# Ledger of designs, part 13: peptides against a protein of PDB entry 5FRP

Target 1, 225 residues: chain A of PDB entry 5FRP
Amino acid sequence: VEWTESIPQIIATREDISKELNQALAKTFIDSDPRVRRTSVMIFNKVPVTEIWKNITNKAIYTSLLHLAREKHKEVRELCINTMAKFYSNSLNEIERTYQNKEIWEIIDTIPSTLYNLYYINDLNINEQVDSVIFEYLLPFEPDNDKRVHRLLTVLSHFDKKAFTSFFAFNARQIKISFAISKYIDFSKFLNNQESMSSSQGPIVMNKYNQTLQWLASGLSDSTK

## One batch from the design tools (peptide; made by RFdiffusion4, then SolubleMPNN)

Design b2_p24_3_s2
Fold by OpenDDE base, seed 2:
Structure b2_p24_3_s2 (fold): chain B 225 residues (1-225), chain A 24 residues (1-24)
Amino acid sequence: as target 1 above (225 residues)
Amino acid sequence: ELNELAEKIEKEHEKELEELVKKS
């Protein structure tokens, strides 16, 4: 643990991390102690993305990071999912694709697929976290259409079949939620009008409003199934 | 139904992707 905790400072201060240090770091990601694994993942959060790409050259470290997304230890898993999503986004924004880093990019490009595949675990907490990191890091809101499309294409370009299926399911869910929210707003506007409430449609709309609210309240949790 | 919708969306996205790749 203490050794791993020192690594961020070493990476920040030294331009050339030795092969031996990379090998030692790779071992910490598969350590039996979850505290060691946690500390190892935190390196990706504490060190700038450019420094990570420069100094962490052992592909096994990146592969091991991705494997921790399916970690049984909840804290390590949750940290890993957030970390890899953020790292992916930062890498896309800050790291150029070169011949020298091609092998690492081949691993990093699988992060979106790795994350979308977590939906198949059928765990509500995992699903919620994946939803969150998709919106925050993988496919953030981008007002520029060209940038948004480019980002989307980049994310999709390395999807496996399962990830692609999950992506469509997720989008379909979002459409349904958006539709429900739209209807909720419409019903709310209708009910806020006294003339409309006094009409024959008043009770009907009130019922639909309540049903929509119940669906939204329950469906945000169930829509992941 | 979800699989059919997923397939339809997949086909539409594939077409959109192909069109985007052709335009890029």
Scores: peptide ipSAE 0.008, ipTM 0.325, DockQ to the pose 0.153
Fold by OpenDDE base, seed 5:
Structure b2_p24_3_s2 (fold): chain B 225 residues (1-225), chain A 24 residues (1-24)
Amino acid sequence: as target 1 above (225 residues)
Amino acid sequence: ELNELAEKIEKEHEKELEELVKKS
């Protein structure tokens, strides 16, 4: 009986602690020290997705996480991009959509758009990272056609106009890259043949080969930067 | 501090889940 009477007080105390914790956590995402912001982002990597959704109920924390994708500090930004993409994927896989978590889902559903909008920065390092997280977390390889379509529709269903434009541009680029790689292979085969190299076409193909390599390389970030 | 908090939250919820499973 006394234990039952203490339950409301315990629940009330836990709610208060949870609220205070959420408020304190929200402040860490906007801290001036990038190390603090980094540590805050790492919570989403270290804590299971189900526990995050259960305990982090302040929507401002999620919006702040998404905002860090445009962080000036490179390490924090890169961590945030990977973290939010992974968190999105894990949420889709493990979190049920309910009336209670609707407001949080409204924010989480904007993660794909947030990521695709990063292409407009026109930074090669950012582009490569966005490419990577798209294939790893947003649109992972799935042999089941129905599952693939369902995931694709889920991702696209919350796109804004800019995200759609970026999505189509991305896919167009992939087609071009695929074509360039195919040509690279063809040119390489030609150049590896001594008879072909000695032909009148040898210098022409060599030039095209170099142009193809240059084009492919231009799409890659400088690993030294 | 945030790492410690994350670990604490995780441990507390694991215990709560275990207790819920035992009561069900």
Scores: peptide ipSAE 0.016, ipTM 0.317, DockQ to the pose 0.013; fails the geometry check
Fold by OpenDDE base, seed 3:
Structure b2_p24_3_s2 (fold): chain B 225 residues (1-225), chain A 24 residues (1-24)
Amino acid sequence: as target 1 above (225 residues)
Amino acid sequence: ELNELAEKIEKEHEKELEELVKKS
């Protein structure tokens, strides 16, 4: 743990991280202690993306990072999912594709597929997190149409078949959720009007309101779990 | 109008549930 915690400072101060250091760091990602694995993931959060790409050249580190997305330890998994999504986005924005970093990019380009494949676990907590990182990091809001399309195409360009399927399912679900929320708002407005509530439609709308809430709630994770 | 909205919501809910079951 202590050794791994020192790595961000070392990366920040040294231009050339030795092959040996990279090999040692690679081992920390598969350490039996979740605290060590967590600390290893945190390197990607603490060190600027440009410095990571410059100094971490062992492909095994990146591969191991991606594997932690399916980690049994919840905290490490959640941290990893957020970290890899953010790292992907930052890499797209700040790192040029060169011959020298091609092998690393081949791994990083699989991050979108890795994330979308997590939907097949069918866990509400994981689904919620994946939804979140998609909107925050993978496909963020972009008002420029050309940039938005380019980003989308980049994200999709390395999808496997399963990721594509999940992608389409995700979008379909989002449309449905959006519609349900819209109706929830409409029903709420109706029920907040005393005259409307006292009408013959009052009980009907109340029932539909409750059904909508139940449906929305069923798709939400339990924050206590 | 509210009845129409309710029906639309119900249909969408059913479709989503069916899709989720297929992926399960």
Scores: peptide ipSAE 0.011, ipTM 0.393, DockQ to the pose 0.043; fails the geometry check
Fold by OpenDDE base, seed 4:
Formats: sequence, structure tokens, C-alpha cells
Structure b2_p24_3_s2 (fold): chain B 225 residues (1-225), chain A 24 residues (1-24)
Amino acid sequence: as target 1 above (225 residues)
Amino acid sequence: ELNELAEKIEKEHEKELEELVKKS
């Protein structure tokens, strides 16, 4: 743990990390102690993306990071999912594709697939987290249509079949959620009108309102679990 | 298995939507 905690500082201060250090770091990602694995993932959060790409050249580190997305330890997994999504986004924004870093990009480009494949675990908490990182990091809001489309195409270009299927399902779900939210708003407006509420439609709309809320709530993870 | 899960999720969501629409 202590050794791994020192790595961010080492990466920040050194222009080149030795092969031996990279190998040692790679081992920390598969350490039996979840604290070590956690600390290893945190390197990607603490060190600027440019410095990571410069100094971490061992492919095994990146591959291992991606594998931790399916980690049994909840905290490590959750951290990893957020970290890899953010790292992907930062890499797209800040790292140029060169011949020298091609092999690392081949791994990083699989992050979207890795994340979308997590939906197949059928865990509500994981699904919620993946949803979150998709909107925050993978496909963030972009008002420029060309940039948005370009980003989307970049993400999709490396999808495996399963990820693509998951992507489609995700989008379908989002449409449904959007529709439900729209109805929720409409029903809320109706119920806030005293004349409307006193009408024969009042009880009907109230029922629909409650059903809509229940449906929306059922898709949310219990924060207490 | 994954296709089945996707189909299941889709079907479940479709049923839920249909129920919401039928009730709307």
C-alpha cells in the first residue's frame, strides 16, 4: 500500500519510469489486498493523463485496470469504473494518437465496450454507475453537433457485438425514461391546477402520476444497499 | 446469454411502457 501510494509522486517527478517500476506497478493491480488495488487505480486519478501516457508504458497495467471493472470488491470496482471512464475521456481530449502509443490506444479504445458489457452483469448498482459514467465521461453533453457525433462515432467504432447490443438497449431505456419524465411533468402540472384536480380526471391523473413515480423509482438503486 | 438478457430487458421495459400507456 505505502509503496503504491508513492507512485503518483514518482510519476509526477520523473520523466521516465523504468521498466522495472512499470512491472512492479502492474503487479499491484492484481494484488490480493483490495487496498493495494484501490491505490493502484487511484494513480489514474491523481496523475495527469499526459503523465500517465508518458510514463506508464506497460500494457498490462491498462489491461488490468479494465479488468478491475469486474472486480468483486465493490469499492475497487466502483472506483475503477469511474476512473477508467474519466481516463478514457481525458485521453480522447488530451492524448494524440501516434505510432508509439498505438498499442495503448488499442486497449483504451476498448473502455467503452468494457463499460457497456457491465450491463450484462444485471446488477442495478452497476447499471446505475455505468449510466452515470456514460453521461459524464463517455458521451458527455456536447452542444456542438459535429463534436457530439464525432465523439459518438469514436465510442461506437470499437464496440464489440455485445457492447453494441447493450448500447441499443441503453438508448431504448433512456427514451422510455425520458417519456416517463415527460409524463411525470405533465401530470404534476395537472395536479397543481386546482380546477383540474377537482375535475373527474383528477383521480385518474393522480393514479397515473403515482404509477409513473413508481416506475421511475423502480429503476433506481437503493442507496442504502 | 447476453442477447437473451438484452431481449429480456427490452421486453420487460416494453411491457412496462405498454402498461403505462394502456393506463394513460
Scores: peptide ipSAE 0.018, ipTM 0.407, DockQ to the pose 0.042; fails the geometry check

Design b2_p24_3_s4
Fold by OpenDDE base, seed 2:
Structure b2_p24_3_s4 (fold): chain B 225 residues (1-225), chain A 24 residues (1-24)
Amino acid sequence: as target 1 above (225 residues)
Amino acid sequence: DLNELAEEIEEKYEEELEELVKKS
């Protein structure tokens, strides 16, 4: 009888512990030590998405995660960008939208906009990383047209004006890159043909080939950074 | 593992958590 009477108190204590844990975790995301912030971000990578949504109920944690995308510390920032993109994708695939988790979804739904807004920092390393996570997590290759369109519409549905602008700029850049690569291939094929190279057009094509290479190279981040 | 994470957080914020428990 006494044991049964203690069960509600134990359950209440566990809920209190969960609340306290969430509060403690929220503090780790704003810790002055980058190592602490890094460890906190890694939780989202190590713990299954379903368990994160179940146990992390403090919305401030999710908001803080998104803010770290603009962190000055390179390692923490890079980890955060990858983590939030992956978490977004996993959440879309595995988490249902309910009344209870609505407030958290409102934050998570801003991840695509948050990522696309990073292009305005005008940093080549950040741009490359954003490009990478877009292709890997936000808008992955999907052979099913209906699924692909649905994902695209989901991503775009919460864009702010700046994110839309960045999205169009990104797509325009991709078209240009694709065109440049196509031309590079064409020029390379032309130059590999001895008859074509010996023609009057040989030197002209060589010049265009070099210009194309320089343009492509200039768009890549410095691997030393 | 959420348990491992909880342990790490508890170790780091043990004093703060103890204060929170005393108030509750």
Scores: peptide ipSAE 0.026, ipTM 0.419, DockQ to the pose 0.013; fails the geometry check
Fold by OpenDDE base, seed 4:
Structure b2_p24_3_s4 (fold): chain B 225 residues (1-225), chain A 24 residues (1-24)
Amino acid sequence: as target 1 above (225 residues)
Amino acid sequence: DLNELAEEIEEKYEEELEELVKKS
């Protein structure tokens, strides 16, 4: 743990990290102690993306980072999912694609697929987290249509079949959620009107309102889990 | 359930999905 905690400072102070250090760092990602694994993931959060790309050249580190998305330890997994999504976004924004870094990009380009494949774990908490990082990092809000489309195409360009399937499912779900929210608002407005509530449609709308709420609530993870 | 929806989509759009994967 202590050694791994020192790595961000070492990366920040050194122009190049030795092969031996990279190898040692790679081992920390598969350490039996979840605290070590956590600390290793935190390197990607504490060190600027440009410095990571410059100093961390061992492919195994990046591959291991991606594998931690399926980590059994909840805290490490959650941290990893957020970290890799953010790292992907930052890399797209700040790192040029060169011949020298091509092999690392080949790994990083699989992050979207890795994340979308997590939907197949069928864990509501994981699903919510993946949803969150998609909106925050993978496909963030972009008012420029060309940039938005370009980002989307970049993300999709490396999808496997399962990732595409989950992507479409995700979008279909989002459409349904959006529709449900819209209906919730409409029903709420209707029910807030006394004349409307007293009408023959009042009970019908109330039932639909309750069904909508139940449906929306069922899609949310229990915060106590 | 997202998995159920994914399965439905996969079944319905299997050919289209395969084509998309090949183009990517």
Scores: peptide ipSAE 0.015, ipTM 0.330, DockQ to the pose 0.791
Fold by OpenDDE base, seed 1:
Structure b2_p24_3_s4 (fold): chain B 225 residues (1-225), chain A 24 residues (1-24)
Amino acid sequence: as target 1 above (225 residues)
Amino acid sequence: DLNELAEEIEEKYEEELEELVKKS
């Protein structure tokens, strides 16, 4: 633990990290102690993305980071999911694609697919976290249409079949939620009008309102529905 | 259920998804 905690400072101060240090760091990601693994993941949060790309050249470190997305230890897994999503976004924004870093980019480009594949675990907490990091880091709000489309195409460009499927499922769910919210608002407006409530449609709309509310409540409580 | 929806979409769009994966 103490050795791993010193690594961010070493990376920040040294221009060239030795092969031996990279090999030692790679071992910390597969350490039996979850505290060591946690500390290793935190390196990617504490060190600027440009310094990570410059100094961490061992492919095994990046591969091991992605593997921790399925970690059994909840705290390490949750930290890893947030870290890799943020690291992906920062890399797209700040790191140029070169011949020298091509092999690392081949790994980093699989982060979106890795995250979308987590939906198949069918865990409510994991699904909520994946939803969160998609909106925050992978597909953030972008008012510029060209930039938004470019980001979307970049994210999709390295998807496997399962990632595409989960992506479409996620978007279909969002469309359904949006539609349900719109109907909820319409029904609420109708029910707030006394003349409308006294009409023959009053009881029908009340029933639809209650069904919509129940569906929304269930969806908000269970992100897997 | 997201998994049920994913299976439904996979079945419906299997050919289109395979083509997209090959092009990517």
Scores: peptide ipSAE 0.015, ipTM 0.340, DockQ to the pose 0.773
Fold by OpenDDE base, seed 5:
Structure b2_p24_3_s4 (fold): chain B 225 residues (1-225), chain A 24 residues (1-24)
Amino acid sequence: as target 1 above (225 residues)
Amino acid sequence: DLNELAEEIEEKYEEELEELVKKS
């Protein structure tokens, strides 16, 4: 009986501790030391998504996570971009939308827009990373058409105008890349044929081959950067 | 796990957490 009477007080104490922990955690995301910010971001990678949603209830933490996508510190920014994309995907797969978690979902639903808006920075390294996380986490390959369409509609449902523009540009670029790769293969096959190379078309195809390579290379980040 | 991470955070921000507890 006495133990049962203490349970409400224990629960209240745990809630208070949880609140305080959330407040302390929120401060770590804005710490001046990039190592601290990195460690905070890693929580979202190391802890199961279900446990994150259960225990991290301070909306400021999620908002701060999203802000780190534009951080100047390269390592933290790159980690954040990967983390938020993965977290978004895991949340869509594992977390139900309820009245209780609505406010957090409102923030999480902005992750796709946040990521697509990074294209406007016009940094090749960032662009490549965003491309990567889109294919890996945001819009992964899904053989089931219904699931694929549902995911796409979910991602697009909260896009701002800039994100839509980036989305269309990205898709157009991917089509062009695919076409360029196909042509690269065709040109390579042609050039590997000695009879074809000696033909009047040889020099023309060589020029097209070089142009294709140059175009493909221009879209890739410099490995030295 | 979450508990280990929580402990690490608590250790690092123990003073800040104590102040928060005193105010709440």
Scores: peptide ipSAE 0.027, ipTM 0.399, DockQ to the pose 0.013

Design b2_p24_5_s4
Fold by OpenDDE base, seed 1:
Structure b2_p24_5_s4 (fold): chain B 225 residues (1-225), chain A 24 residues (1-24)
Amino acid sequence: as target 1 above (225 residues)
Amino acid sequence: MTPLEEFNKIVEELEKKEKEKEEE
């Protein structure tokens, strides 16, 4: 564990050790101890994206990072999902596409598909995490329409069929949530008006309000209540 | 050797080489 904390400094200073370091790191990503795997993933969080691209040249490391998204160990999996999404976003913003890094980009460009494919596991906690990293890193809020569209097209350009299906399902869910929230607000305003509550529509609106609340609550994990 | 042991060995060798370069 202590040596992994020194790796960021080592990566920054020595080109001659790059091959041995890459070989060692490739092994630690597939280590049987989840603590070793966790520490390996943390390198991608602690080291600047530019230094990672410069010093980590073994394709197997990037492939192994993507595989950890389906890790059995919850903490390692959650860390990996956040790390790969952030790394993807940072790479898009800071790393130029060159002939030399083409093979690594081919792997990195599969991160969006890798993340969207996690929806097929049908785990609520995983779904919430994927939703979170999509909004934070893959498709972040961008006030500039051209930049927003460009990012969207970049993300979609490497989707497999399953990722597209998940993407449309996700968007449909977002629309439904937005609609439900809007109706909740309308119902709440209606119910706060005493004159409206005493009307013949009062009980009907109350029922719809309760149904909306139940639907919203069912889509949110206990950690968000 | 475990992968961790191999990694530690590499790190130790690197640290040794770095000290040797600082002493030069």
Scores: peptide ipSAE 0.036, ipTM 0.472, DockQ to the pose 0.009; fails the geometry check
Fold by OpenDDE base, seed 5:
Structure b2_p24_5_s4 (fold): chain B 225 residues (1-225), chain A 24 residues (1-24)
Amino acid sequence: as target 1 above (225 residues)
Amino acid sequence: MTPLEEFNKIVEELEKKEKEKEEE
């Protein structure tokens, strides 16, 4: 009997704690200090996805997380991009869609679009990071065809028009890169053969090689910056 | 509480809840 009477108080206390937590976190995500914002993002990296979904119920927190992908502070932005991509992937793998979490899922489902829209900033460093998180978290290598297709369809199902455009552009770029690498290898093999270099084709191949290198270099962020 | 203190409190609470879940 005494145990039953304590249950409402425990539930009430937990709800109060949850409310306070959500209120505090909502403030820290929009704090003027980048260190505070960074720490807020790190919660999504350190805490298991299941616990985040259970305890963070304020939709404003998730909206704020997504907004930080365009943060002016480089470190916070980079962390946020990685965090949101990973969180998206983990959520797809571990969190069921229920009536109770529908509103949060509506926000989380916009993560792919949010990431693909970063290509419009036209920053090479951002583009490389987005490429990386797409391959690692959004559309990872999956040998099972059904799982791969399901993931792809899930990602695409919430795309806005801009995200679709970026998606196709990305795929086109991947094809071009693959082709360029293949040609680079062929050119390198040709150039390593001294007899081939002395041929009438030597200067032509050298020119194509240089063009290929310039193209590859322009598409990749200067690793030295 | 400073924002950092509030954050630390939040993290501690989340870690505690995680531990409780692992023990169930």
Scores: peptide ipSAE 0.032, ipTM 0.563, DockQ to the pose 0.012
Fold by OpenDDE base, seed 4:
Structure b2_p24_5_s4 (fold): chain B 225 residues (1-225), chain A 24 residues (1-24)
Amino acid sequence: as target 1 above (225 residues)
Amino acid sequence: MTPLEEFNKIVEELEKKEKEKEEE
């Protein structure tokens, strides 16, 4: 595992070793040992995105990275999902689309679809992670409307049919959650007001509050598990 | 050689070359 710590330095310093490195890395991504695969993924986290694009030119590596999103080994999968989402975001921000890197971009542009397709696995942990990385990396909060729209369009432009379906489902859920949270806050404020609680509306609001809590609880994975 | 061993070998070679460059 120690060798991975040296890779960032190696990538930064030597263009000539790129072929051998790429060949080796391509093998490590598909290694039978999950630790080796994990370490391979970690390279994408440790090395600046610009250096990755410069030095990792073997398409198979990127393809393999994306495949690890469905890895059976939980730790590798989780790392991969986070890594690819972050890498996608960083690439969009820092890497220019050129003729030379077009083939890699064709792969990277599938990351959103790859992530959204994970919802079809119907695993709660995976879903939560995907939700997290979507919010953090794929479709982060952007106060600039034009930038937000541009990012959204970029993400959507490469969606497959399944990803679109998941996307709409996700957004629908987000809207519902946001609404529920808003109502929860309103209800909480109401309930904290003694005068309001003593009103004829008190019991009604309390009931709605409880319903909202139940709904939220059902949608949020028990963080305690 | 396992893929990991091969990778390690490459890394070692790279590190060696880097050291040689720093000494120049």
Scores: peptide ipSAE 0.040, ipTM 0.485, DockQ to the pose 0.009; fails the geometry check
Fold by OpenDDE base, seed 3:
Structure b2_p24_5_s4 (fold): chain B 225 residues (1-225), chain A 24 residues (1-24)
Amino acid sequence: as target 1 above (225 residues)
Amino acid sequence: MTPLEEFNKIVEELEKKEKEKEEE
């Protein structure tokens, strides 16, 4: 009987520790020392996403993480941008949406919009970093069409107007490139089939293939300038 | 060191630093 009474105390102690932890972290994310803020962001990189969601329940921590993407301190900002993009991707892959974590998801779902809004700062270094994390974490290469479409729709579903505008402005080119590459692959497969080449469609496909190659060549040259 | 152990270590260090700031 006495041992059963200790279990609630242990659970209560654990909850208290969790609360204290969340309170401490909320303060460290807004600390005046950039080294403290950096260390706080690193927690999200070092701890598995499932453990973060389980143990970090204070929504202010997540809000503060997103805010650091616009911080003046370059190292902290860059770390934050990479961290939040990776965390978003990992969360989509590993964390289920429940009633209990709804408030946190509402914040996490704004990460894509937060990242795309950074393009309006008009900083080349920031733009390059945002491009990198978008293609690495937000919209990674996915050969499964259904998964790719689902991910895209998920990312777009919480965009603000500015993020949509930025997406269409910057990624329209990327989408076109991806589409062109897909066409190139399809055309290449068609052209490798001798029966298809002998068909009435052979010359038409060859023409489209050449146009696609020309377009790809022109697009890649602009990325090197 | 497990990721959880590392997390705990980081938290302890951050709590220590916060306490030191409050005492200053």
Scores: peptide ipSAE 0.028, ipTM 0.486, DockQ to the pose 0.012

